# Ledger of designs, part 169: peptides against a protein of PDB entry 3V4L

Target 1, 386 residues: chain A of PDB entry 3V4L
Amino acid sequence: GQPLAKDKVALLIGNMSYWEHPKLKAPLVDVYELTNLLRQLDFKVVSLLDLTEYEMCNAVDEFLLLLDKGVYGLLYYAGHGYENFGNSFMVPVDAPNPYRSENCLCVQNILKLMQEKETGLNVFLLDMCRKRNDYDDTIPILDALKVTANIVFGYATCQGAEAFEIQHSGLANGIFMKFLKDRLLEDKKITVLLDEVAEDMGKCHLTKGRQALEIRSSLSEKRALTDPVQGAPCSAEALVRNLQWAKAHELPESMCLKFQCGVHIQLGFAAEFSNVMIIYTSIVHKPPEIIMCDAYVTDFPLDLDIDPKHANKGTPEETGSYLVSKDLPKHCLYTRLSSLQKLKEHLIFTVCLSYQYSGLEDTVEEKQEVNVGKPLIAKLDMHRGL

## One batch from the design tools (peptide; made by RFdiffusion4, then SolubleMPNN)

Design b2_p19_1_s3 (from b2_p19_1, 10 letters changed)
Fold by OpenDDE base, seed 2:
Structure b2_p19_1_s3 (fold): chain B 386 residues (1-386), chain A 19 residues (1-19)
Amino acid sequence: as target 1 above (386 residues)
Amino acid sequence: KELEELEKLLRSTAPVLSA
């Protein structure tokens, strides 16, 4: 019969805004496009940008709670990384310069933990450099991995090579994602699909002799990312998994705020990633005696580190939101919350209405506090222990 | 009830926009 997945779960991490290392750009587009493709494949996707070491550890722990017997697990990482002695290390945004293995997440340790879950398929897509880190002399004594015939690694580069960003003036994919996205929806064994992606990279004049996909696999069965999910969750564990994923993806409901002057504001929310939300405000009713009015959001929790200079923009693009702008309402003010994984408390903020009456020179202000609870990934309390 | 709300939430591809 056709293979069935008990469920399909993906963790996608894109690290770009490094503190002590060169900033990247491709992970933004790559995580976004891969998220949308994996959703079309019925994956439960957690997509996270710019994680610290601690936040990456917690994201992996939460991902492992979504894994169980016969579940398909996919881990994608885009960012800085290295490979020492055949072990792949993902570099967090807060990693020191130089970084070492103690500052980084070992992919083979994550694989060990995934094998303990008796998963149906383990896919690792690693869009990072695979150069040796000469500042890390640690020989990781990894415990012997269980022999499972269900592992696939797609490395964006060969061993000892760099992953390259094509520096375009605009948003562009990384090289690996550029070719992967064209094939990812094909009903093929995952190793065959990745081999076709490797061929496409090898034929392209831009990538030929610069970057080559490496595939490592123990996969003995014909398993595809297109394999259907087994019907309604039959186990208590499947129900818990589904609830846990659902909590991490719940947006606040849209709100209609009414001010004393008779102005009405629509407050709406959009998810760019599991830890990135856009707030948008629009004036839906204005009395004719009010000549000008603007609705600003302010007084965010300090944990979010919101710069007021980047809040309340006339376009999503001015906030750094280039990907979801087509799906957002027009003629709003936009604010991007990019670090929801830092939110310890409820998201409470102020909506400030500034307005002017016809024939009065002075501006009037009205304020309303809004509590939207814990949005998206903030429901998982990824900071338990800070 | 919880299962139907869960199925509704799971069939909602993580809503890009709030309802």
Scores: peptide ipSAE 0.035, ipTM 0.569, DockQ to the pose 0.014
Fold by OpenDDE base, seed 3:
Structure b2_p19_1_s3 (fold): chain B 386 residues (1-386), chain A 19 residues (1-19)
Amino acid sequence: as target 1 above (386 residues)
Amino acid sequence: KELEELEKLLRSTAPVLSA
């Protein structure tokens, strides 16, 4: 019979905004496009941008809570990385220069923990450089992996080689994701799918002799990313997993705010990633005696590091939101919350209405506090150890 | 021409580590 997945879970991490290292661009588009493709494959996807070491550890721990016997686990990482002694290290955005293994997440440690969950398939897609870090002489003492015959690594590049992105003025994929996305929906054994991606990369004159996909697999079964999820959650564990994932993806409901002057504001929310949300405001009703009115959001929790200069923009693109801008309502003011993993408390903020009456020169302000609880990934309390 | 222009747009994602 066709293999069945008990469930399918993916963690996608894209690190770009490094503190002590060169900034990347491709991970933004790569994580977004891969999220949409994996959702079409019935994966439960957690998508996270720009994580610190601590935040990456917590994201992996929460991902491991979604894994169980016969579940398909997929980890995608796009960012800086290195490979020492055949161990792959993902570099957090707060990593020092130079970084060491103590500042980084070892993929083989994550694999060990996934094997303890008795997963049906373990897929690692590592879109990072595989150069040795000569500043890290640590020989990792890894425990022996179990012989589970269900492991697939897709490395964006060869051992000791670099991965590349296209430095376009606009949005562009990394080289690996550019080829992977065209094949990802194919009903093929995952190793066959990745071999076809490797052939496509090898035919491209841009990548030929610069970047080649490496596949490392112990996969003994014909498992595909297209494999159907076993029907309705029959176990208590499957119900818990579904509830835990749903918590991390719940948006606040859209609100209609009514001010004393009779102005009505629509407040709306959109997810760009599991840790990135757009807030938008629009005037939906204005009394005729009010000639001008603007609604802006302010007084955000300090944990979110929101620069007021980047809030309340006339376009999503001016906030740095390029991917979801087509799905957002027009003629709003937009604010991008890019670090929801940092939210320790409820998301409380102020909606301020500035308005002018006909025949009065002075602007009037009304304020309304809004509590939307913990949106998206902020429900997982990824900060409880800080 | 077009390939040489695209080659100039390729950027390594390797960090520059300094001692």
Scores: peptide ipSAE 0.247, ipTM 0.780, DockQ to the pose 0.830
Fold by OpenDDE base, seed 5:
Parts: C-alpha cells; sequence; structure tokens
Structure b2_p19_1_s3 (fold): chain B 386 residues (1-386), chain A 19 residues (1-19)
C-alpha cells in the first residue's frame, strides 16, 4: 500500500540578522516559499526567523513535542553553519565571533531525539555552509544513533564547501531552494526527488563547479513528502499536537474600532511567519466635519523592541515586509512585529487617533487600548524558562 | 469543526489574514 504518515510536521528556521556575523538575505525568501510548499503538502509548519540560541533550543523542543511514532519530521535550516567531524551545527543570531559548538545547535543531537520519538521519516534540509570551524576543537561524543532506516539529509552544499547566495538586486532564493521548489511537490521518494534537484543544480551554469547538493540517506522505504496524512487523529497525543500547533498559528480577529468623534478604524492582522505579524490600520469612516485624521499604533510591549520610526508605514515594504504585501489590504498604515517569540505577556497596544475639526486649529487625540492576547508563536510561551 | 476549519485555513498557501 502507499505509505501513510501519522502526521507531518516541519520546523523551518531562517537566520539572517546576525549580531556578530555577516547578514544574510536568502533565508527570508527560502523559509517563506518552503512554508507555502510544505503547507500544500499538508505539513504542519512552524516558520521562524532570526532566533537566538535560547529561542532555537525552545523551537526545537516544541518541534520534538509535535513528533510521535510514524510522524514525518522535517527540519529546514537556512543560515550560517559549519560541519566538524560530520556533525552539522546551526548558528544562532546571537552567536559570538568566533562561535563554538556550545553556542550552536547540533543537528545530529536533534536527529537522536527524533529517533527516540519513533518518527516515520526524518528529513533534514540544511542550507548552510559546511566548512570546518577551526575555532571549535570539540569532538562531539555523540551516542550511537539507532538504526531506524528513515533518515534523509539534503545538504545544500558538499562537505567542506560554502553555500552561496547569488547576489541579486532584489529578493531571491538561495541556490538550493531555487531548485528544490521546482520539484518539492512531486510524488516521488524523497531521495529520488533530491537526486533530481542535484541534477538540476549540476546543469546550472551559475552553480556548476561552485555548489553541489549532497544527499545522505538510510531511507529503506518509499517515503515521499506527498504521502497522505492518516485521517482523524487516532490518539489523545495527536489531538494535543494538533491543538498546540493550531494555537501557535492563530491570528487575532479583525477589529472595527469606534472613536467618540465618530471615526471608525479597521484593525487587521496578517502572518508573514510564525513569529512575524503585520498589523494594518485603515480609516473606514470619517465624519465630514473632520478635515484631517490620522490613526497610528503605539505603546507596544517592550519585549518586542519596536522602534516607532519603523511603525505605521504607508506600505508593507517600508516595514521590511516584501512577501505578503500583495495579499494585504491597500491604503493602510502597516507595522511589522518581527519577534513574537519574545512576547511574554498579551499583545497590548494603543490605537491613537489624531484629528482636526474644520475651523479649529487644535488637534484632538483619542486613544483606545487593544488587547489581542498572544498571537501566533507567542502562545507557545517559548521564554518560560527565564 | 473549528479545529478542522483552522487546519484548512492554516494549510492555505495565502498569508493568513485576520477575518
Amino acid sequence: as target 1 above (386 residues)
Amino acid sequence: KELEELEKLLRSTAPVLSA
């Protein structure tokens, strides 16, 4: 019979905004496009940008809670990384320079924990450099991995090589994602699909002799990313997993705010990633006696580190939101919350209305506090350990 | 019901906009 997945869960991490390392660009587009493709494949996708060491550990722990017997687990990482002694290390955004294994997440440790969950398939897609880190002399004493015959690694580059970003003037995929996205929806054994991606990459004049996909697998079964999810959740654990994932992706409802002056503001929310939300506001009704009327959002929780100079923009692109802008309402003011994982409390903020009456020189202000609870990934309380 | 509707919404390729 066709293989069945008990469930399909993916964690996608894209690190770009490094503190002590060169900033990247490709992970933004790559995580976004891969998220949309994996959603079409019925994966439960958690997509996270710019995680610290602590936040990456918590994201992996939450991902491991979603794994169980026969579940397909996919981990994608795009960012800085290294490979020492065949161990792959993902570099958090807060990693020191130089970084070491103690500042990084070892993929093989995650694999060990996934094997303890008796997963049906373990896929690692690692879009990072595989150069040795000469500043890390630590030989990881990894416990012997179980022989599960269900492991696939897709390395965006060969051992000891760099993964390259093609410098485009605009938003562009990394090299690996550029070829992966064209094949990812194909109903093929995952190792066959990745081999075809490797062939496509090898034919490209841009990548030929610079970057080659490496596939490492022990996959004995014909498992595909297209394999159907087993129907109704058969266990209490599966129901809990589905509820937890659903909570982590719930947006606040759209709101119509009514001010005393008779102005009505539409407040709406959009998810760019599991930890990135756009707030948008628009004036939907204005009394004719009001000649000027501006609505802006302010007084965000300090944990979000929102600079007011980057809030209330006339376009999504001015906030750094280039990917969802086509799907957002037009003629709004836009504010991008890029660090929802840091939110410890409810997202409470102020909608401020500034307006002027015809024939009055004085500007009038009205304010309404809005509590939208914990949006998206903030429901997982990733910071409870501090 | 609500969970299945939410799962369908969350499986959509579109940015989830607040309704």
Scores: peptide ipSAE 0.036, ipTM 0.583, DockQ to the pose 0.016
Fold by OpenDDE base, seed 4:
Structure b2_p19_1_s3 (fold): chain B 386 residues (1-386), chain A 19 residues (1-19)
Amino acid sequence: as target 1 above (386 residues)
Amino acid sequence: KELEELEKLLRSTAPVLSA
C-alpha cells in the first residue's frame, strides 16, 4: 500500500544576523518559501530566524516533542556551518569566532534523538558550508545510530565546498532552494526528488562546477513528502502534539482600542515566521475636530531588543518585512518583532495615540497598555531554565 | 473543532493575519 505518515513535522532554521561572522541574506527567503511549500504538503512547520545556541537547542527539543512513532521529521537549516569527520555542525548567530563544536549543534546528534522517537522518515536539508573547521579538533563520540533505513540527507553543497549566496541586489533564494522549490511538491520518493534537483543544479550554467547537491540516504521504503497523514489522531499523544503545535502558532486576536478623544484604533497582528510577528495599527474612526492622528506602539519588553528607530514605520518594508507586505493591510504603522523566542513574559506594550485638535497648536497624547499574552513561539517558553 | 480550524488556517499558503 502507499506509505502513511502518522504525522508530518518540520523545523526550519534560518540564521543570517551573525554577531562574529559574515551576515547572510538567502535564509530569509528560503525559510519562508519552504514553509509555504511544506504547509501545502500537510506538514506542521516551525520556522525560526536568527537563533542563539541556547535558542537552537530549545527549538530542537521542542521539535523532538512533536516527533513520535511513524511521524515524518524534516529539519532544514540555512546558515553558516561546517563538517568535521562526517559530522555536520549548524552555527548559531551568537557563535564566537572561531566557533567550535561546543558552540554548535551537531546534526547527527539530532538524528540519534529522532531515531529514539521511532520516526517514520528523517529528512535533513542542510543549506550550509561544508568546509572543515580547522579550529575544531573535537571528534564527537556519537552513540551508534540505530539501523532504521529511513534517513535522507540533502546537502546543498559537496563535502569541503562552500554554499554560495548569489549576491543579488534584492531578495533571492539560495542556490539549493531555487531548484528544490520547483520539485518539492512532486509525488516521488524523496531520494528520487532530490536526485532530480541535483540534475537541475548540474544543468544550470551558474551552478555547474561551483555547487552540487549531495544526497546521502539509507531509505528502504518508497517514502515521499507527499505521503498522506494518517487520519484523525487516534492517540492522546497525537492530540497533545497537535495542540502544542497549534498553540505555538496562535496569533493574538485583533483589537479595537477606544480613546477618550473618540478615536478608534485597530491593532492587528501578522505572522512572518514562528518567531517573527508584525504589529500594525490603523485609525478606524476619527472625530472631525481631530486634524492629525497617529497611533504608535512603544514600551516593549526589553528582552525583545526593539529599536524604536525601526518601529512604527509607514511601510512593512521599512521594518525589514519584505515577504508578507502584500498580504498586510495598507495605510498602517508597522512594527516588526523579530525575536519572539526571547519573550519570557506576556507581550505587554503601550499604544500611544498622538493627535491634534483643529485650532490648537499643541499635540495631545493618550496611552493604553495592551496585554496580548504570549504570541506564536513565545507560548513554548523556549527560555525555560534561564 | 477550534483546533481543527486553527490547523487548517495554519496549513494555508497565506500569511496568518489576526482576524
Scores: peptide ipSAE 0.028, ipTM 0.584, DockQ to the pose 0.016

Design b2_p19_1_s4 (from b2_p19_1, 9 letters changed)
Fold by OpenDDE base, seed 3:
Structure b2_p19_1_s4 (fold): chain B 386 residues (1-386), chain A 19 residues (1-19)
Amino acid sequence: as target 1 above (386 residues)
Amino acid sequence: SELEELEALLRSMAPVLSS
């Protein structure tokens, strides 16, 4: 019979906005498109952008809580990275220059912890550079991995090679994701699927002799990403996992705010990633005596580090939201919250209505405080311990 | 269940919008 997954869980990390390193662009599109594809494959997907070392550790810990016996685990990483002595290191956005192993997450340590969970399949997709870091002479004393026949590594590059971003003037995938996305939904053994992706990369004149996919696998069974999830959660652990994932992806409900002047505002929310939310406001009712009115959001928690220059924009694109703009309501003001993992408290903010009456030159302001609780990934309290 | 409906919504909709 076809193998069954007890569940399917994916953690996708895209690091772009490095403090001390070159900024990347491809991880944004790559994490978004891979999230949508893995959702079509019935994966529970946590998608995170621009994580610090501490935030990456907590994201991995939360991912490991979603893993159990017979669960399929997929880790995707796009960002800076290196490989020393066969160990792959993912570089957080706050990593110093030069970075060392103590500033980075070792993929083989994550694999060890996944093996302790008795997972049904472990897939690592690493879209990062695999050059040696000559500033890190530390040989990681990794405990011996258990001999499990359920591991697959897809490296976007060969050992010692760089991953290339195709610098297009627009939003484009990285090279690896460009080929992976065309095959990912195929009902094939994951190693066969990745081999076909490697062949497609090898046939392309842009990638030929520059970037090649490396596949490392111990996978003895015919397991695919298309393998169906085993029916209704039979265990308390499966129920807890489902609840924890659902909690991390719950949006605030849409709100209708009523101001004293008789203006009504619709306040809505959209998920771009597990840690990125768009807030949008629209005027749904205006008294005829009010000639002009604008509804803007302000007074966000300081932990979110919201630049007012990028808030309350007439388009999603002006906030830096290029991916979800087609699905958003039109004729709103838009604000992008890109760091929900930093939110220590409830998301409390002010909706301010600025308006003008016919025949009065002065603008009037009314304010309402809104508490939407902890949206998306903020419900996991990933900052617990800072 | 409400959870199964939420999970189905989260799988079917990208992006998820508030209702």
Scores: peptide ipSAE 0.025, ipTM 0.542, DockQ to the pose 0.016
Fold by OpenDDE base, seed 2:
Structure b2_p19_1_s4 (fold): chain B 386 residues (1-386), chain A 19 residues (1-19)
Amino acid sequence: as target 1 above (386 residues)
Amino acid sequence: SELEELEALLRSMAPVLSS
């Protein structure tokens, strides 16, 4: 019969906004597009942008809690990275310059932990540089990995090579994701699918002699990303896993706020990523005697580092939200919360209505505090232990 | 069933927007 997955779980990390390193752009689009494709494949996807070392460790720990016997695990990483002695290191956004293994996450350590979960398939898609880090002389003494015939590595580059972004005017994929996305939905053994992606990269004049996909696999079985999830949750652990993922992706309900002046505001929420949410406000009712009114959001928790200059924009794009803007309601004010992983408390903020009456020159303000609880990834309390 | 409700929840979480 066709192999069945007990479940399918993916962690996607895109690091772009490095503190001490060159900023990237492709991870934004790559994580978003891969998220949408993996969702069509019935993966439970956690998608995270711009993680610190601590946040990356916690994201991996939470991902490992979603893994169990016969579960398909997929880790995607797009960002800075290096390879020393066949060990792949993912570089967090807060990594020092130069970074070392002690500042980075070792993929082979994550693989070890995934093997302890007795996963049905382990897929690593690493869209990072594979150059040696000459500032890291550490030879990692890794414990011997278990011999499992269920591992697949897709490296966006050959050993010692760089990963490249396709520079277009605006949003662009990385080279790897550009070719991967065209085939990812195919009902093929994952190694065959990746071989076809490698062939497509090899035929393209842009990538020929610059970037080549390297595939490493122990996969003895015909497993595909299209393999169906086993229908009935056969265990209490599967139910808990599904509930945990659901909690981490629950948006706040849309709210209708009523002000004393008779203005009604719709407050809505949109998920761009598991740690990125857009708040939008719209005037849904205005008394005729009010000639102008705007609804601003303010007084965010300090942990979110929200600059008021980047809040309350007339377009999603002005917030840096280019991907979900088509799905958002028009004629709102938009605010992007890009670091929900940092939220320790409930998301409490103020909605401020500024309005003017016909024939009065003075602007009037009314304020309401809103508590939306812990949105999205903030429900996982990724800061437990600081 | 609790499963059907959970599956419905998981499917309902596909939209970008809050309900």
Scores: peptide ipSAE 0.024, ipTM 0.532, DockQ to the pose 0.014
Fold by OpenDDE base, seed 1:
Formats: sequence, structure tokens, C-alpha cells
Structure b2_p19_1_s4 (fold): chain B 386 residues (1-386), chain A 19 residues (1-19)
Amino acid sequence: as target 1 above (386 residues)
Amino acid sequence: SELEELEALLRSMAPVLSS
């Protein structure tokens, strides 16, 4: 019969805003496009940008809680990385220069933990450099992996090579994602799909002799990313997994705020990623005696590190949101919260209405506090342990 | 049912926008 997945879960991490390393651009687009494709494949997708070491560890731990017997697990990483002695290391944004194994996440350690969950399929897509790190002489003594015959690695580059960004003047995919996205929805064994992606990269004049996909697999079964999820969650564990994923992607409800002056504001929320939310405000009603009014958001929790200079923009693009701007309502003020994983408390902020009456030169202000609880990934309490 | 509400929530969690 066709293989069935008990469930399908993906963790996508894109690190670009490094503190001590060159900044990247491709991970933003690559994580976003891969998220949308995996959602079409009925994956439960957690998508995270710009994680510290601690935040990456917690994201992996939460991902592992979603894994169980017969579940398909997919880990995608785009960012800086290295490979020492056949072990792949993902570099967090807070990694020192030089970084070492103690500052990085070992993919083979994650694989070990996934094997303990008795998963139906383990897919790793690693869009990172695979050069040796000569500053890390640590030979990780990894425990022997179990023989599960359900592992697939897709490395965006060959061993010892770099993964390249196509430097276009705009937003562009990395080389790997550019070819992967065209085939990802195909009903093929995942190794066959990746072999076809490797052939496409090898035929392209831009990538030929510069970057080659490497596939490592123990996959003995004909499993595909298109394999249907087994019907209604028959187990308490499957229900809990669905609830946990649901909780981690719940947006705050849109709010209509009414001010004493008679102005009504729509406050809305949009998810760009599991840890990135856009707040937007719009004036939906204005009394005729009010000639001008603006609705600003302010007084955010300090943990979010929101610069007021980047808040309340007239376009999503001015906030650094280029991907979801087409889906956002127009004629708002936009604020991008890019680090929701850092939120320890409820998201409480102030909506400040600044307005002017006809014939009065003085600007009047009214304020309302808004509590939206813990939005998106902030519900997972990824900071449990600091 | 709680399951149908959950499935509706899961399907509704594709929204880029708050409702």
C-alpha cells in the first residue's frame, strides 16, 4: 500500500543576522518559500528566523516533542555552518568568532534524538557551508546511531564546499532552494526527488562546477513528502501534538479599539514566521471634526528589543517585511516584531491615538493598553531555563 | 467536537492575517 505518515512536522531555521559573522539574505526567502510548500504538503511547520544558541536548542526540543512513532520529521537549516569529521554544525546568530562545536548545534545529535522517537522518516535539508572549521579540534564522540533505515540528508553543497547566495539586487533564493522548490511537490521517493534536484543544479550554467547537492540516505522504503497523513488523530499523543502546533501558530484576534473622541481603530496581526509578527493599525472611523489622526503602537516589552524608529511605518517594506506585504491590508501603520521567541511575559503594548480637531492647532493624545497574551511561538515558552 | 474545532483551528492557522 502507499506509505502513510502518522503526522508530518517540520522545523525550519533561517539564520541571517549574525552578530560576529557575515550577514546573509537568502535564509529569509528560503524559509518562507519552503514553509509555504511544506504547508501544501500537509506539514505542521514551525518557521524561525535569527535564533541564538539557546533559542535553537529550545526550538529543537519543542520540535522533538512533536515527533512520535511513524511521524515524518523534516529539519531545514539555512545559515552559517561547518562540517568536521562528518558531523554537521549549525551556527547560531550569537556564535562567537571563531565559533566552536560548543557554540553550535550538531545535526547528528538531533538525528539521534529523532531516532529515539521511532519516526517514520527523518529528512535533513542543510543549506549551509560544509567547510572544515580549523578552530574546532573537538572530535565529538557521538553515540552510535541506531539503524533505522529512514534517514535522508540533502546537503546544499558538497563536502568542503561553500553554499552560495545569488547576489541579486533584491530578495532571491539560495541556490539549493531555487532548484528544490520546483520539485518539492512531486509525488516521488524523497531520495529520487533530491537526485532530480541535483541533476537540475548540474545542468544549470550558473551552478555547474560551483555547487553540487550531496545526498546521504539509509531510506529503504518508498517514502515521499507527499505521503498522506493518517486520518483523524486516533491517539491522545496525536491530539496533544496537534494542539501544541496550533497553540504555537495562533494569532491574536483582530481588535476594534474605540477612543473617547469617537475614533475607531482596527488593530490586526499577521504572521510572517512562527517568531515574526506584524502589527497593523488603521483608522476605520473618524468624526468629521477630527481633521487628522494617527494610531501608533508603543510601550512594547523590553525583551522584544523594538526600536521605535522602525515601528509605525507607512509600508510593510519599511519594517523589513517584504514577503507578506501583498496579503496585508493597505493604508495602515505597520510594526514588525521579529523576535517573539524572546517574549517572557504577555505581549502588552499601548495604542496611542494622536489627533487634531478642526480649528485647534494643539494635538490631542488618547492611549489604550492592549494585552494580546502570548502570540505564536511565544506560547511555547522557549526561554524556560534562563 | 473538540477535534473538529482543532482541525478548523489548524486549517485556519494558515492565515497570514488575524480574523
Scores: peptide ipSAE 0.066, ipTM 0.619, DockQ to the pose 0.014
Fold by OpenDDE base, seed 4:
Structure b2_p19_1_s4 (fold): chain B 386 residues (1-386), chain A 19 residues (1-19)
Amino acid sequence: as target 1 above (386 residues)
Amino acid sequence: SELEELEALLRSMAPVLSS
């Protein structure tokens, strides 16, 4: 019969905003598009942008808590990386220059931990540079992997090659994601699907002789990303896993704020990623005696590193939100919170209404404090391991 | 059932927007 997955879980990490390394652009679009495709495949997807070493370790630990016997695990990474002695290292955004193995996450260590969970399938999709790091001669002593025959690696590049971004004038995929997305929904054995993606990359004049997909697999069964999830969660562990994922993806409810002047504001929330939320404010009622009014959000927790210059924008795009802008309500003020994983406490902020009465030159301000609890990934308290 | 409520919750988290 067709294999069944006990469940399907994916962790997607896109690192772009490096401190000591060249900034990337493709991971933004690639993580977003892959998230939407994996959701259509009934994956529980955690999508995270711009993680530090510590935040990446915690994201992997939380991902491993979602894994169990017969669960399909998929790890996608887009960012800087290297490969030494057959070990793949993902580079966090806070990694020093030069980076070493001690500053990076070893993919084969994650695989070992996934094998301890008795997973049904382990898929690694690595969209990173695979150059040797000549500044780190550390040979990781990896414990012998179990012979599970359920492992697939898709490397966006050959060993020693760079991953290329297609720099078009707009938002563009990386080369790997551009070809992967066209086939990812096909009901094929995952190694056959990736081999077809490799052929498509090899036929393209842009990629031919520049970037080639490398597939490494030990997969004895005909497993596909399309394999159905078993119906009812038969175990308490499956229920706990579903609840943990649910908590990490719960948005705050939209709020109607009423001010003393009679202005009513709608406060709404949108998820761009598991750690990226957009706040939007709209004036839903204004007395006729008020000629102008704007609803600003301010007084955010310092841990979120919100630049006021990028807050309260007239468009989502001015906040750096290009992907979800079509689904957002129009004629709001928009603020993008890009680092929800840093939130230690409840998200408390101020809504400031600035308004003017007809025939008065002076602006009046009214303020309301809003507590929205822990939005999205902030519910997992990823910072608690310090 | 608690399961049907959880499945409904999981389906409701697909939207990008708060309700």
Scores: peptide ipSAE 0.007, ipTM 0.429, DockQ to the pose 0.014

